# Ledger of designs, part 62: peptides against a protein of PDB entry 4AID

Target 1, 242 residues: chain A of PDB entry 4AID
Amino acid sequence: FDIKRKTIEWGGKTLVLETGRIARQADGAVLATMGETVVLATAVFAKSQKPGQDFFPLTVNYQEKTFAAGKIPGGFFKREGRPSEKETLVSRLIDRPIRPLFVKGFKNEVQVVVTVLQHDLENDPDILGMVAASAALCLSGAPFMGPIGAARVGWVDGAYVLNPTLDEMKESKMDLVVAGTADAVMMVESEIQELSEEIVLGGVNFAHQQMQAVIDAIIDLAEHAAKEPFAFEPEDTDAIKA

## One batch from the design tools (peptide; aimed at target 1 P147)

Design b2_p29_2_s4 (made by RFdiffusion4, then SolubleMPNN; from b2_p29_2, 17 letters changed)
Fold by OpenDDE base, seed 3:
Structure b2_p29_2_s4 (fold): chain B 242 residues (1-242), chain A 29 residues (1-29)
Amino acid sequence: as target 1 above (242 residues)
Amino acid sequence: MSRIERELRERAERERRREERRRELIAAK
């Protein structure tokens, strides 16, 4: 099997992005590892638009499977067939920054699936899932204008912490999730305990700086493993108004 | 820079300029 791998040090942890071992039937597939947390992202897109399709049909599904449940907090109580509150929230966190980055007028069905395979109880699979989904889309050949990076920022003992552990987050006065391109912040979600606006804005800037290494790692992986871009020409809707 | 790196970077830069304009339009309302 031709396996392509990129490894970087990121926030004092090893991030590994791998493709070519699993889910070869997908348009893009990435196995991402940080610590002992492991996620599989797959991207699949339709090669034609459905008749009468009027909107962009993007579906993002983040899931924590029962085989990983022995290491996932609350994983033992998942009823088959309904997403948990966490799975619903993380699916939205992944959807929000990627949806705007598709070429305007692209209305082919796109499905992104992120599956948690292992959890280490230190590294939250949500940030890793965002990174893996971005990488899988960049490999797929879909008309995606990524990559995105993502980072969580904490505020512990008067300092910014990149991707705090679940234990460090209990002492954090900030839970700040940022996603963006090399050039722009695309999404911010924040829970803050009585911090100044200056500290919060500094946290967004810190996140955007720290995610550049991840963006560069996705680009390097795509250079070695991306499929040929899908031939898509957007209809020039401005030519019909003249 | 590979062809793919260039295309991905040019893509990211185009989206920056779109999101900046969107934020400006929201702040002006």
Scores: peptide ipSAE 0.020, ipTM 0.533, DockQ to the pose 0.175
OpenDDE base, seeds 1, 2, 4, 5: peptide ipSAE 0.014, 0.018, 0.016, 0.016; ipTM 0.419, 0.450, 0.472, 0.495

Design b2_p29_3_s1 (made by RFdiffusion4, then SolubleMPNN; its pose is not in this set)
Fold by OpenDDE base, seed 3:
Structure b2_p29_3_s1 (fold): chain B 242 residues (1-242), chain A 29 residues (1-29)
Amino acid sequence: as target 1 above (242 residues)
Amino acid sequence: APFDREKIFAESRAIIKKKREEEEKEKKE
């Protein structure tokens, strides 16, 4: 097996991005680990557009499988069927920052699947899932103008905390999730308790600063393991209006 | 222009480098 791995220290934790061991049938596949939380992201895209396709058919599916649920709080046997509220929310958190980064006019079907394989009860799989999905898309050869990074920021004892543990989050006055490219913030989602706008804006800046190391790690992995870019020429939509 | 992944990666790394250099200046002031 040709396994490529990138390891960085990130917020006092080891982040590992690995490809080449699992899901080789996907266009891109990344096993991401932070602490003992492990996710698998896969990206698959169609090599042609469906006749009459008028919108970009991107599907993002985040799933927490019950086998990881030996430690997942509330791990009742979720019947194979409807995503939980959390799975639906995290699927949207991953979708929001990646959807705008596809080349305009690309209308081939794209499927991103993020599967939680292990949960340590300290590191939430959502941020790790966002990072893994970005990496899988960069490896796939799809016309994706990433990578994105992602970070969670807490406010604990008058300081910013990068990717707080689930226990630290109980004491946090802020739950701030940020995703972006190296250049720009693409998405902010926040729950805030009685904090100034200055502290919140400082939190967005802190998140965007801290995710730069993750973006660099994804690029390094992709330079060594990415498939050849898919040959896509956007249809000249300007020629039909003449 | 066609999708150029190598260009996007190079531009992203240039931005990352610039941001690190700015942060190192702010910590010395």
Scores: peptide ipSAE 0.640, ipTM 0.928, DockQ to the pose 0.690
OpenDDE base, seeds 1, 2, 4, 5: peptide ipSAE 0.635, 0.632, 0.632, 0.633; ipTM 0.925, 0.925, 0.925, 0.925

Design b2_p29_3_s2 (made by RFdiffusion4, then SolubleMPNN; its pose is not in this set)
Fold by OpenDDE base, seed 3:
Structure b2_p29_3_s2 (fold): chain B 242 residues (1-242), chain A 29 residues (1-29)
Amino acid sequence: as target 1 above (242 residues)
Amino acid sequence: APFDRQAIFAEARRIIAERREEERRREEE
């Protein structure tokens, strides 16, 4: 297998982005690891538009599959069924920053699937899933104007903490999830306990600063492993109004 | 072309480099 890997130190943890071993039938596929948490992101896109398609048909599915009965909280075989509340929320969290970055007029079906393969009980798979989805799209050849990075910021003992552990988050006065490009913040989701606007804005800036290393790592991986860009020209919608 | 991945990556790398220079200047002041 032609395996490409990028490794960085990020917030005192090792982030690994790998492609070429798993899901080779997808347009893009990334195995991402942080600590002992492992996710697989796959991106697949249709090579043609369906007749009568009027909107961009992007589907994002985040799934916490109980692969190992001992390492995921709640360890019962979740039947193939309705997504949990968490899976629904994280699917939206991944969708929000990526949807606006597709080239205008692209209406081919796109499916992003993020599957949690392992959970270390310290590192939440959601941030890792956002990073992996961004990387998989950049590898796919789809007309995606990424990468995005993502980060969680906590406020613990009067300081910002990058990607706090699940235990550190219990003591945190802030749960701030940020996603963006190198240039711009695309999404903020926040739960805040009695913090000043200055601390919150500082948290957004801190997140955007810290995700630059992840954006750089995705670019490095894509330069070595991405498929050729899909030949897409948007139809000139101005010509149909004549 | 409506999608130039190489240009997008080059611009992102430029922005990252500029940010790192601004951060270093702020730490030296």
Scores: peptide ipSAE 0.622, ipTM 0.921, DockQ to the pose 0.592
OpenDDE base, seeds 1, 2, 4, 5: peptide ipSAE 0.610, 0.602, 0.117, 0.609; ipTM 0.916, 0.913, 0.644, 0.916

Design b2_p29_3_s3 (made by RFdiffusion4, then SolubleMPNN; its pose is not in this set)
Fold by OpenDDE base, seed 1:
Structure b2_p29_3_s3 (fold): chain B 242 residues (1-242), chain A 29 residues (1-29)
Amino acid sequence: as target 1 above (242 residues)
Amino acid sequence: MPFDREAIFKRAREIIEEQRRRREEEERE
């Protein structure tokens, strides 16, 4: 087992990114842990384009599977079936920032699956899932121009809080999810209660600053564990415009 | 590159405004 692990302190919590133990059949696979919340992200991509494929076929599936049912008071047997509203929303939160970072002209099928393995009821697996998906893609060899980082920002007692717990979020006047690269903000999703634009923009800036440690951690993991880049030459679409 | 705070804020505003518009469209359907 060639297990690579990166551990960082992030927002007063230990973030662990691990590869090489699970899902070795995937192109990239990352086990991410924050607190007692655990997610598995897998990235798989086709090595050829399907005939007549005109669009980039990226599929992102976030799943909160029943293995958490041992610690959740109230026994939500999620029936095997249609994704919950939460699973659909989080799948979109992961999709939105990663989709534009694939090399233009890449039209091979890509599947990202994020599975919640454990939930501590304090740390939401959505942010962790975004981070894990980013890391899995960076390890995969897919032509992905990541990593992305992600962060949730709260506003509690007149201060920004990085990745507030589910209990701290009840007191928060802001639920701000940000995803971005080292150089850019790719996605913002926000629910705000009577906050100024200045506070919200300050929250985006705070998120972007705080996610750099995660981006750096993914880069460090990728330097030690990434597969060889898939040989993809984008068709020189600039040569067709001359 | 140095952190272009203005570019990030510009992009953040554009995204927030786009999300607001989408929510207002979804609330009207």
Scores: peptide ipSAE 0.088, ipTM 0.652, DockQ to the pose 0.028
OpenDDE base, seeds 2, 3, 4, 5: peptide ipSAE 0.032, 0.032, 0.057, 0.031; ipTM 0.566, 0.473, 0.591, 0.510

Design b2_p29_4 (made by RFdiffusion4)
Pose (drawn by RFdiffusion4):
Structure b2_p29_4 (pose): chain A 242 residues (1-242), chain P 29 residues (1-29)
Amino acid sequence: as target 1 above (242 residues)
Amino acid sequence: SEEEKEEKAEEVMEKVEEKVEEERDEFLE
């Protein structure tokens, strides 16, 4: 039972989100393509709380398979091993904006794994990895507040540029990753060439406008394919507090 | 200088990050 939101031509690039064919045993699994870069994002959460668990345990693993680029690893063991700098950075890049959007009071194990299956030498899978992770979370049925969008905004020839490619990045004076909900920007991460607070803040806002088409697309797939929501009421400590 | 330019860029990044964090925290409340 196969389902796509393949629409969203997004910033001139085709973004496809598919579910129901791959990884059917995960709570949420989405194969996401943008251009010809492909990632599988899976989301599983435990249906129970561990005794005495006192914080919300969430793990995000982002991993690149070197076969995503047609190469065998250079390491002595010819197999991927410990995460690189890029994999741990991208893992925090997904975890940061998601961790706060789980319902306050929820403490079940949640694991989201995003694996890079194909890299097209143009579209960085890091942003795509964020979007696919958000799509799988929505489909899983966990208490995860609305979808997250994300984008990289560059600054080329005096204009904002959405999801610039790797070659476009050589000419950009700004590298800004923004992830947000429909209402709010949730995270920023950037490296800038001494641009003003105004332009930087402009890019953040441009990103939040430009990522709406993605949130819409996730909401659309969730409408067709999401699992039953996991019931979770927080404790009404409201009366005790007052 | 090159060091002053890097400091200025860091200050701009901090300001923008603080603003985004404040807006985010208001939204989460």

Design b2_p29_4_s1 (made by RFdiffusion4, then SolubleMPNN; from b2_p29_4, 12 letters changed)
Fold by OpenDDE base, seed 2:
Structure b2_p29_4_s1 (fold): chain B 242 residues (1-242), chain A 29 residues (1-29)
Amino acid sequence: as target 1 above (242 residues)
Amino acid sequence: SAAERKERAEEVLKKVKEKVEKEREEYLA
């Protein structure tokens, strides 16, 4: 097994991105760990477009396995088969920032699956899942113009907190999830109490600055472990208007 | 009131999202 690993300190926690041990049949696969929260992201893409495919068929599936979900506070016994509300929401959080970063005209099927393997009750798997999905796509060879980073920002005692724990979040006036590239913010989702626009915008900027270390870590991992880029030439859409 | 505080928070969040969407559109253009 050729195992590649990148480790960084991020918000006072160890982030580990690992490839080569699990899910080697995928185009990209990353085991990501922050604290004791562990997720597996896999990216698979079709090497051809289906006849008559008119839209980009990206599917993102975030899932909390029952053995991991049993550690999550308030984890309702999910009936096997239907995504919970949380799984549906997190799948959308991962989808939104990555979807626009695929090369225009690419209409091959892409499947991203994020599986929570362990939860430490401090580090939410959603942020880690976003990071892992980004890394798996960058390793896959798919025509993806990533990486993206992601961060959660709290507002506790008049200061920004990067990836606050579940206990710190109880005192937080802000739950701000940000995703972006090196150059741009691609997604913001937030629940806020009464805060100024300046504080919230400052939180977005803080998140974007703090996620650069994650973006750099994904790039470093990709330099050592990425597959050859899939040869995709976008059809010259200008030629069909003639 | 609690309702007025919620409304002000939603207005702030809307303005932030509008700024982010504009920057995103400029980046993807």
Scores: peptide ipSAE 0.429, ipTM 0.893, DockQ to the pose 0.863
OpenDDE base, seeds 1, 3, 4, 5: peptide ipSAE 0.407, 0.412, 0.425, 0.414; ipTM 0.881, 0.885, 0.889, 0.886

Design b2_p29_4_s2 (made by RFdiffusion4, then SolubleMPNN; from b2_p29_4, 13 letters changed)
Fold by OpenDDE base, seed 4:
Structure b2_p29_4_s2 (fold): chain B 242 residues (1-242), chain A 29 residues (1-29)
Amino acid sequence: as target 1 above (242 residues)
Amino acid sequence: SAMERKKRAEEVLKKVKEKVEKEREEYLA
């Protein structure tokens, strides 16, 4: 088994990105671990466009399976078949920053699936899922201009906290989720108490700085484990309609 | 009031999002 692994220290925790063990049938697959929280991201893309495909058919599905749900807060009564509010929200958090990073004119079907395998009740699998999805896309050979990083930022006792635990978040005046490339912030979602614009913007900048280590870790993993890039040249005709 | 604090927080978040979206648009252009 050709297993590639990258390990970094991130926010006082060990982040592990692994490929080559699970989901080998996917174009990209990454097992990501932080603490005892574990997620599997898979990326699959079609090798051809459907006839008459007018839009980019990206689907992102974040799911917390029933075997993990017995330990997930609010997971006690997951009815089979419909995504929870959390699963729907996190699917959108992953979709928003990655969607614009595909090469213009690429209209092949892309499916990203993030599955929570384990939850430690300290580390939220959403940030880990965003990181894993980014890594899986970078490994896939899809025409994706990533990686993205992601971070959660809290504001506790007048300081920024990277990826606060669920217990630290109870004391936090901010729940700020940021995703971005090396060069730009691509998404911000936040819930805040009464804070200044300066503190919140400082939190965005802090998140963007802290996610660089994750971006670098994904690049390093991709250099050792990425598939050959899918040969895609956009047809000149789609460039003229902008 | 609690309602006024919530409104101020929403106004701050709106301004932050507007700045981020502008930067994102400039990066993707």
Scores: peptide ipSAE 0.428, ipTM 0.892, DockQ to the pose 0.869
OpenDDE base, seeds 1, 2, 3, 5: peptide ipSAE 0.008, 0.419, 0.414, 0.417; ipTM 0.361, 0.887, 0.886, 0.887

Design b2_p29_4_s3 (made by RFdiffusion4, then SolubleMPNN; from b2_p29_4, 12 letters changed)
Fold by OpenDDE base, seed 2:
Structure b2_p29_4_s3 (fold): chain B 242 residues (1-242), chain A 29 residues (1-29)
Amino acid sequence: as target 1 above (242 residues)
Amino acid sequence: SAAEREERAKKVLEKVKEKVEKEREEYLA
């Protein structure tokens, strides 16, 4: 097994990105750990477009295994078969920032699956899942113009907190999730109490600055473990208007 | 009131989202 690993300190926690041990049949696969929360992201893409495919068929599936979910506070006993509300929401949080970063005209099927394997009750798997999905796509060879980073920002005692724990979040006036590239913010979701626009914008900027270390970690992992880029030439859409 | 605080918070968030969406559109253009 050729296992590649990148480890960084991020917000006072150890972030580990690992590839080569699990899901080697995927185009990209990353085991990501923050604290004791563990997720597996896999990326798979079709090597050809289906005849008559008119849209980009990206699917993102975030899932919490029942064994991990039983440890999550408020984890309802999911009946087998339907995603929970949380799984549906987190799948959308991962989808939104990555979807626009695929090369225009790429219409091959892409499947991203994020599986929560362990939860420490401090680190939410959503942020870790976003990071892991980004890393898995960058390793896959898919025509993805990532990486993205992600961060959660709290506002506790008049200061920004990077990836606050579930206990710190009880005291937070802000739950701000940000995703972006090195150059741009791609997504913001937030719940806020009464805060100024300046504080919230400052939180977005803080998140974007703090996620650069994650972006750099994904790039470093990709330099050592990425597959060869899939040869994709976008059809010259200008030629069909003639 | 609690409702007025919630409405102010929503308006702040909308402005932040509009700014981010504009920057995103400029980046993807």
Scores: peptide ipSAE 0.441, ipTM 0.894, DockQ to the pose 0.863
OpenDDE base, seeds 1, 3, 4, 5: peptide ipSAE 0.383, 0.020, 0.427, 0.025; ipTM 0.868, 0.472, 0.890, 0.520

Design b2_p29_4_s4 (made by RFdiffusion4, then SolubleMPNN; from b2_p29_4, 11 letters changed)
Fold by OpenDDE base, seed 2:
Formats: structure tokens, sequence, C-alpha cells
Structure b2_p29_4_s4 (fold): chain B 242 residues (1-242), chain A 29 residues (1-29)
């Protein structure tokens, strides 16, 4: 087993990104751990475009499997075979920041699957799933201009809190999820109480600053473990407008 | 009122999302 691992301290918690143990049949596969929350992200992409494919066929599926459901709040309401509202929402949170980072003209099928394996009831699998999906894509060789990082920011007792626990979130005036590259914020979703624009913008900037350590960790893992880049030349779309 | 507080929060979020989207468009251009 060629197992490669990156470990960092992030917001007072240990983040571990591991590849090479599980899902070796995928183009990229990452087992990510934060505290005792564990997710598996897999990325698979087709090596050719389907005839007549006119759009980029990216699918993202976040899943909390039944074996982990005994530790997941609200897991008892899972009807077999349909994504929950949470699973649908988190799948969109992962999709939104990654979709625009694929090379223009790439129309091969891409499937990202994030599976929650364990939940510690402190660290939400959504943030960890976003990080793991980013890492899996960077390892895959797909023409993805990542990595992305992600962070949740709370506002507790007049201060920003990185990735607040479920208990800290009860006292938080903000639930701010941010995703971005090293250079830019790509996505913001938030629920806020009555807060100033300055506090919320400061939260976005705080998230973007704090996710740099995660981006650097993904880059370091990819330098050691990434597959060779898939040979893709974008069609010169400028030549057809002449 | 609670409704007025909710409305003010939504207005702040809309302004923030607009600024983020403007910078995102510049980055992807």
Amino acid sequence: as target 1 above (242 residues)
Amino acid sequence: SEEERKKRAEEVLEKVKKKVEEERKKYLA
C-alpha cells in the first residue's frame, strides 16, 4: 500500500488528508478526518467525451450512509434511495465552487462522490467533504484548476470562530460557509442574525485567510500523490467565431 | 420587529454576495 498522508492543525483540530488506502479504482480518492469526523471523497472522470455532448457533465453526490447514521443528528429520517434535504444542499455546496474551475471546453463526464463514514457531533461533514472533494480532484489528473479550500465561520462573543462546534454554533450570530482558491472567494452561503456588513465581510476575509493552510496541505499532498495530468487541449473556440 | 431584523440581515447578505460575485467574475475572466 502506497499510503500518503498530510496532517495539519487547523482551528485547534487535527485535519488529516490520506490517499492510497481506499477506493484505488477511482481517479482520485481521499480519506479526510477532522477530529473524529471522517469522509471519503472519490473523483472519477471519463477519458473521452460522449458524441454530441454539448455541456460539462459534472455530478456531485454527498451521502451520509446508513452505517454512520446512528451518530448523525437527524439520520433516523433517511428514506432509503432518496437524498435528504441536507445531502442535496451539501452536494450543491461542493458543486458550486468546483464547477467553474474546470478548463473551458472540457466536456468529459466527472463524478465526485463524498461519503460520510463517521460523525463526531462536533465537526460538520460538509466542510470536511468540500476539502476532501477538492483534494480528490487535485489527485485525479482531471483538468481542474484547484485546489479549493473551505471554512465555516461563527460569530461568538464578538469574535470570529473557525469551524465552530455544534455547541458553539448555538451561541453564534453567524453561520458563514466560504469556499475559495488561493486567490479568490468562489462561494459564500450564510445564515446571519442582525450583523453589520463589516462583520460579515470580515468573516469572509477571515475564512479565506484560514483556508490557505488547507489549500497548502492539498498542494503538498498532490505534489507527492497526484496522477499525471490528463492530456487535454481545449478547442480554440476563438477560431470558430472568425 | 423580528421581521424587520430578518429583512436587515437579508439586505446585508445580498450586498456581501454581490461583492463576492463581482470579484469571482473578475477572477474567472
Scores: peptide ipSAE 0.438, ipTM 0.894, DockQ to the pose 0.867
OpenDDE base, seeds 1, 3, 4, 5: peptide ipSAE 0.420, 0.417, 0.434, 0.423; ipTM 0.885, 0.885, 0.893, 0.887

Design b2_p29_5 (made by RFdiffusion4)
Pose (drawn by RFdiffusion4):
Structure b2_p29_5 (pose): chain A 242 residues (1-242), chain P 29 residues (1-29)
Amino acid sequence: as target 1 above (242 residues)
Amino acid sequence: TVTFLEVPEELIEEAEEEVLEEVKEMVES
């Protein structure tokens, strides 16, 4: 039972989100393609709380398979091993904006895994990885507040540029990743060539405007394919506090 | 129809403050 939101021609690049063919046993699994870069994002959460668990346990693993680029690993063991700098950075990049959007009071194990299956030498899977992770979370039925969008905004020839490719990045004076909900920007990360607060802040806002088409697309797929929501009421400590 | 919960306003305000602080730190650096 196969389902796509393949629409979203997004910033001139085709973004497809598919579910129900791959990884049917995960709570949420989305194969996401942008251009010809492909990642599978899976989301599983435990249906129970561990005794005495006192914080919200969430793990995000982002991993690149070297076959995503037609190469065998250079390591002595010819197999992927410990995460690289890029994999741990991208893992925090997804975890940061998601961790606060789970319902206050929820403490079940949640694991989201994103695996890079194909890289097209143009579209960085890192942003795509964020979008696919967000899509799988919505589909899983966990207490995850609305979808997250994300984009990279560059600054080329005096204009904002959405999701610039790797070659476009050589000419950019800004590298800004923004992830947000429909209402709010949730995270920023950037390297900038001494641009003003105004332009930087402009890029953040441009990104938040440009990522709406993605949130819409996730909401659209969730309307057709999400699992039943997991019931979770927080404790009404409201009367005790007053 | 699928329904999503609204993000608390306090969380939105906190996130806006944090983003503005990080932007200012980037510009100052």

Design b2_p29_5_s1 (made by RFdiffusion4, then SolubleMPNN; from b2_p29_5, 13 letters changed)
Fold by OpenDDE base, seed 5:
Structure b2_p29_5_s1 (fold): chain B 242 residues (1-242), chain A 29 residues (1-29)
Amino acid sequence: as target 1 above (242 residues)
Amino acid sequence: MVEFREVPEELIKKWKEEVEKKIKELVEK
């Protein structure tokens, strides 16, 4: 097994990105760990477009396995066969920053699956899932203009907190999820309790600064473990508007 | 060396505008 691993310190926690041990049948596969929360992201893409395909067929599926559900708050009521509200929301949260980063004109089927393997009850697997999905796509050879980073920002005792624990979030006046590339923030989702524009903007900037270490870690992992890029040339769509 | 594709500047501009708008919408609620 050719196992490649990147380890960084991130917000006072160890983030580990690993490839080559699990899901080697996927185009890209990353095992991501923060604390004792563990997720597996897999990326698979079709090597040809379906005849008559007119839209980009991206599917993102976040799932929390039933064996982890005994540790996940609210996991006791998982009806087998339907995504929970959380699984649906996190699937969308991962989809949103990924979808715009595929090369224009690429219409091959892409499937991203993020599976929570372990939950520590401190580190939410959503941010870790976003990071893992980004890394898996960068390893896959798909025509993806990543990596993306992601971060959660809290506001606790008049300070920004990177990736607050579930307990710290109870004291937080902000739940700010940010995703972006090295160059720009592209997604902001938040629940806010009476905070100024200055504090929120500062939180977005803080998130973007803090995610650079994750972006760099994905790049380093990809340099050592990525597949050859899939040969895809973007359609010259400027030539069709004449 | 894996060459990452650059994000077009027009997308970066669009995202900056969308994020600025989103921040304003979050604070006005």
Scores: peptide ipSAE 0.505, ipTM 0.913, DockQ to the pose 0.872
OpenDDE base, seeds 1, 2, 3, 4: peptide ipSAE 0.013, 0.011, 0.027, 0.000; ipTM 0.393, 0.298, 0.449, 0.281; seed 2 fails the geometry check

Design b2_p29_5_s2 (made by RFdiffusion4, then SolubleMPNN; from b2_p29_5, 13 letters changed)
Fold by OpenDDE base, seed 1:
Structure b2_p29_5_s2 (fold): chain B 242 residues (1-242), chain A 29 residues (1-29)
Amino acid sequence: as target 1 above (242 residues)
Amino acid sequence: MVEFREVPKELIEKWEEEVKKKIKELVAK
């Protein structure tokens, strides 16, 4: 198997991005690991547009397998078939930053599936899922203007903490999730407890700085493992101004 | 070399405005 792997140190943890072992039938597939949390992201896109397709048909599905969820304290046995509240929220969290990064006019079906294979009860798979989805899309050849990075930022004892553990988050006054490209922050979601604008802005900047290593890791992986770009030309937006 | 497509500047500007707005909304709670 032509297995490509990128490993970085990120927030005092080892992040591993791997492709080529599993889901090789997908356009892109990435196994991402942080601690003992493991996610598989797959990206599949249609090579043609459906007749009469008026919108970009992107579907993002985050799922936690029952065997992974059964280790999570308070993880109710997910009844087969309906996404949990967490799965629905994380699916949206992954969707939001990737959706705007598809080339304008691309209306082929795209399906991103993020599957939690293992959870260590310390590292939340949501950030890892965002990273893996970004990487899978970059490998796929889809007309995607990524990569994106993502980070969670906590505020513990008057300091920023990158990707706090679930236990560190209990002491955190901030749960700040940031996603962006190399050049720009695209998405901010947060729950905060009585923090100043300065601290929140600093947290966003900290997240954006810290995600650069992840973006670079995705780029490096893509340089070695990406499929040929799907031949798609953006709709000439300048032709409407004439 | 995989050529990554550049993000249009107009999108970047839009996101920067949205992020600034979001931060203000977060701190106002």
Scores: peptide ipSAE 0.483, ipTM 0.908, DockQ to the pose 0.896
OpenDDE base, seeds 2, 3, 4, 5: peptide ipSAE 0.469, 0.471, 0.477, 0.479; ipTM 0.903, 0.903, 0.908, 0.907

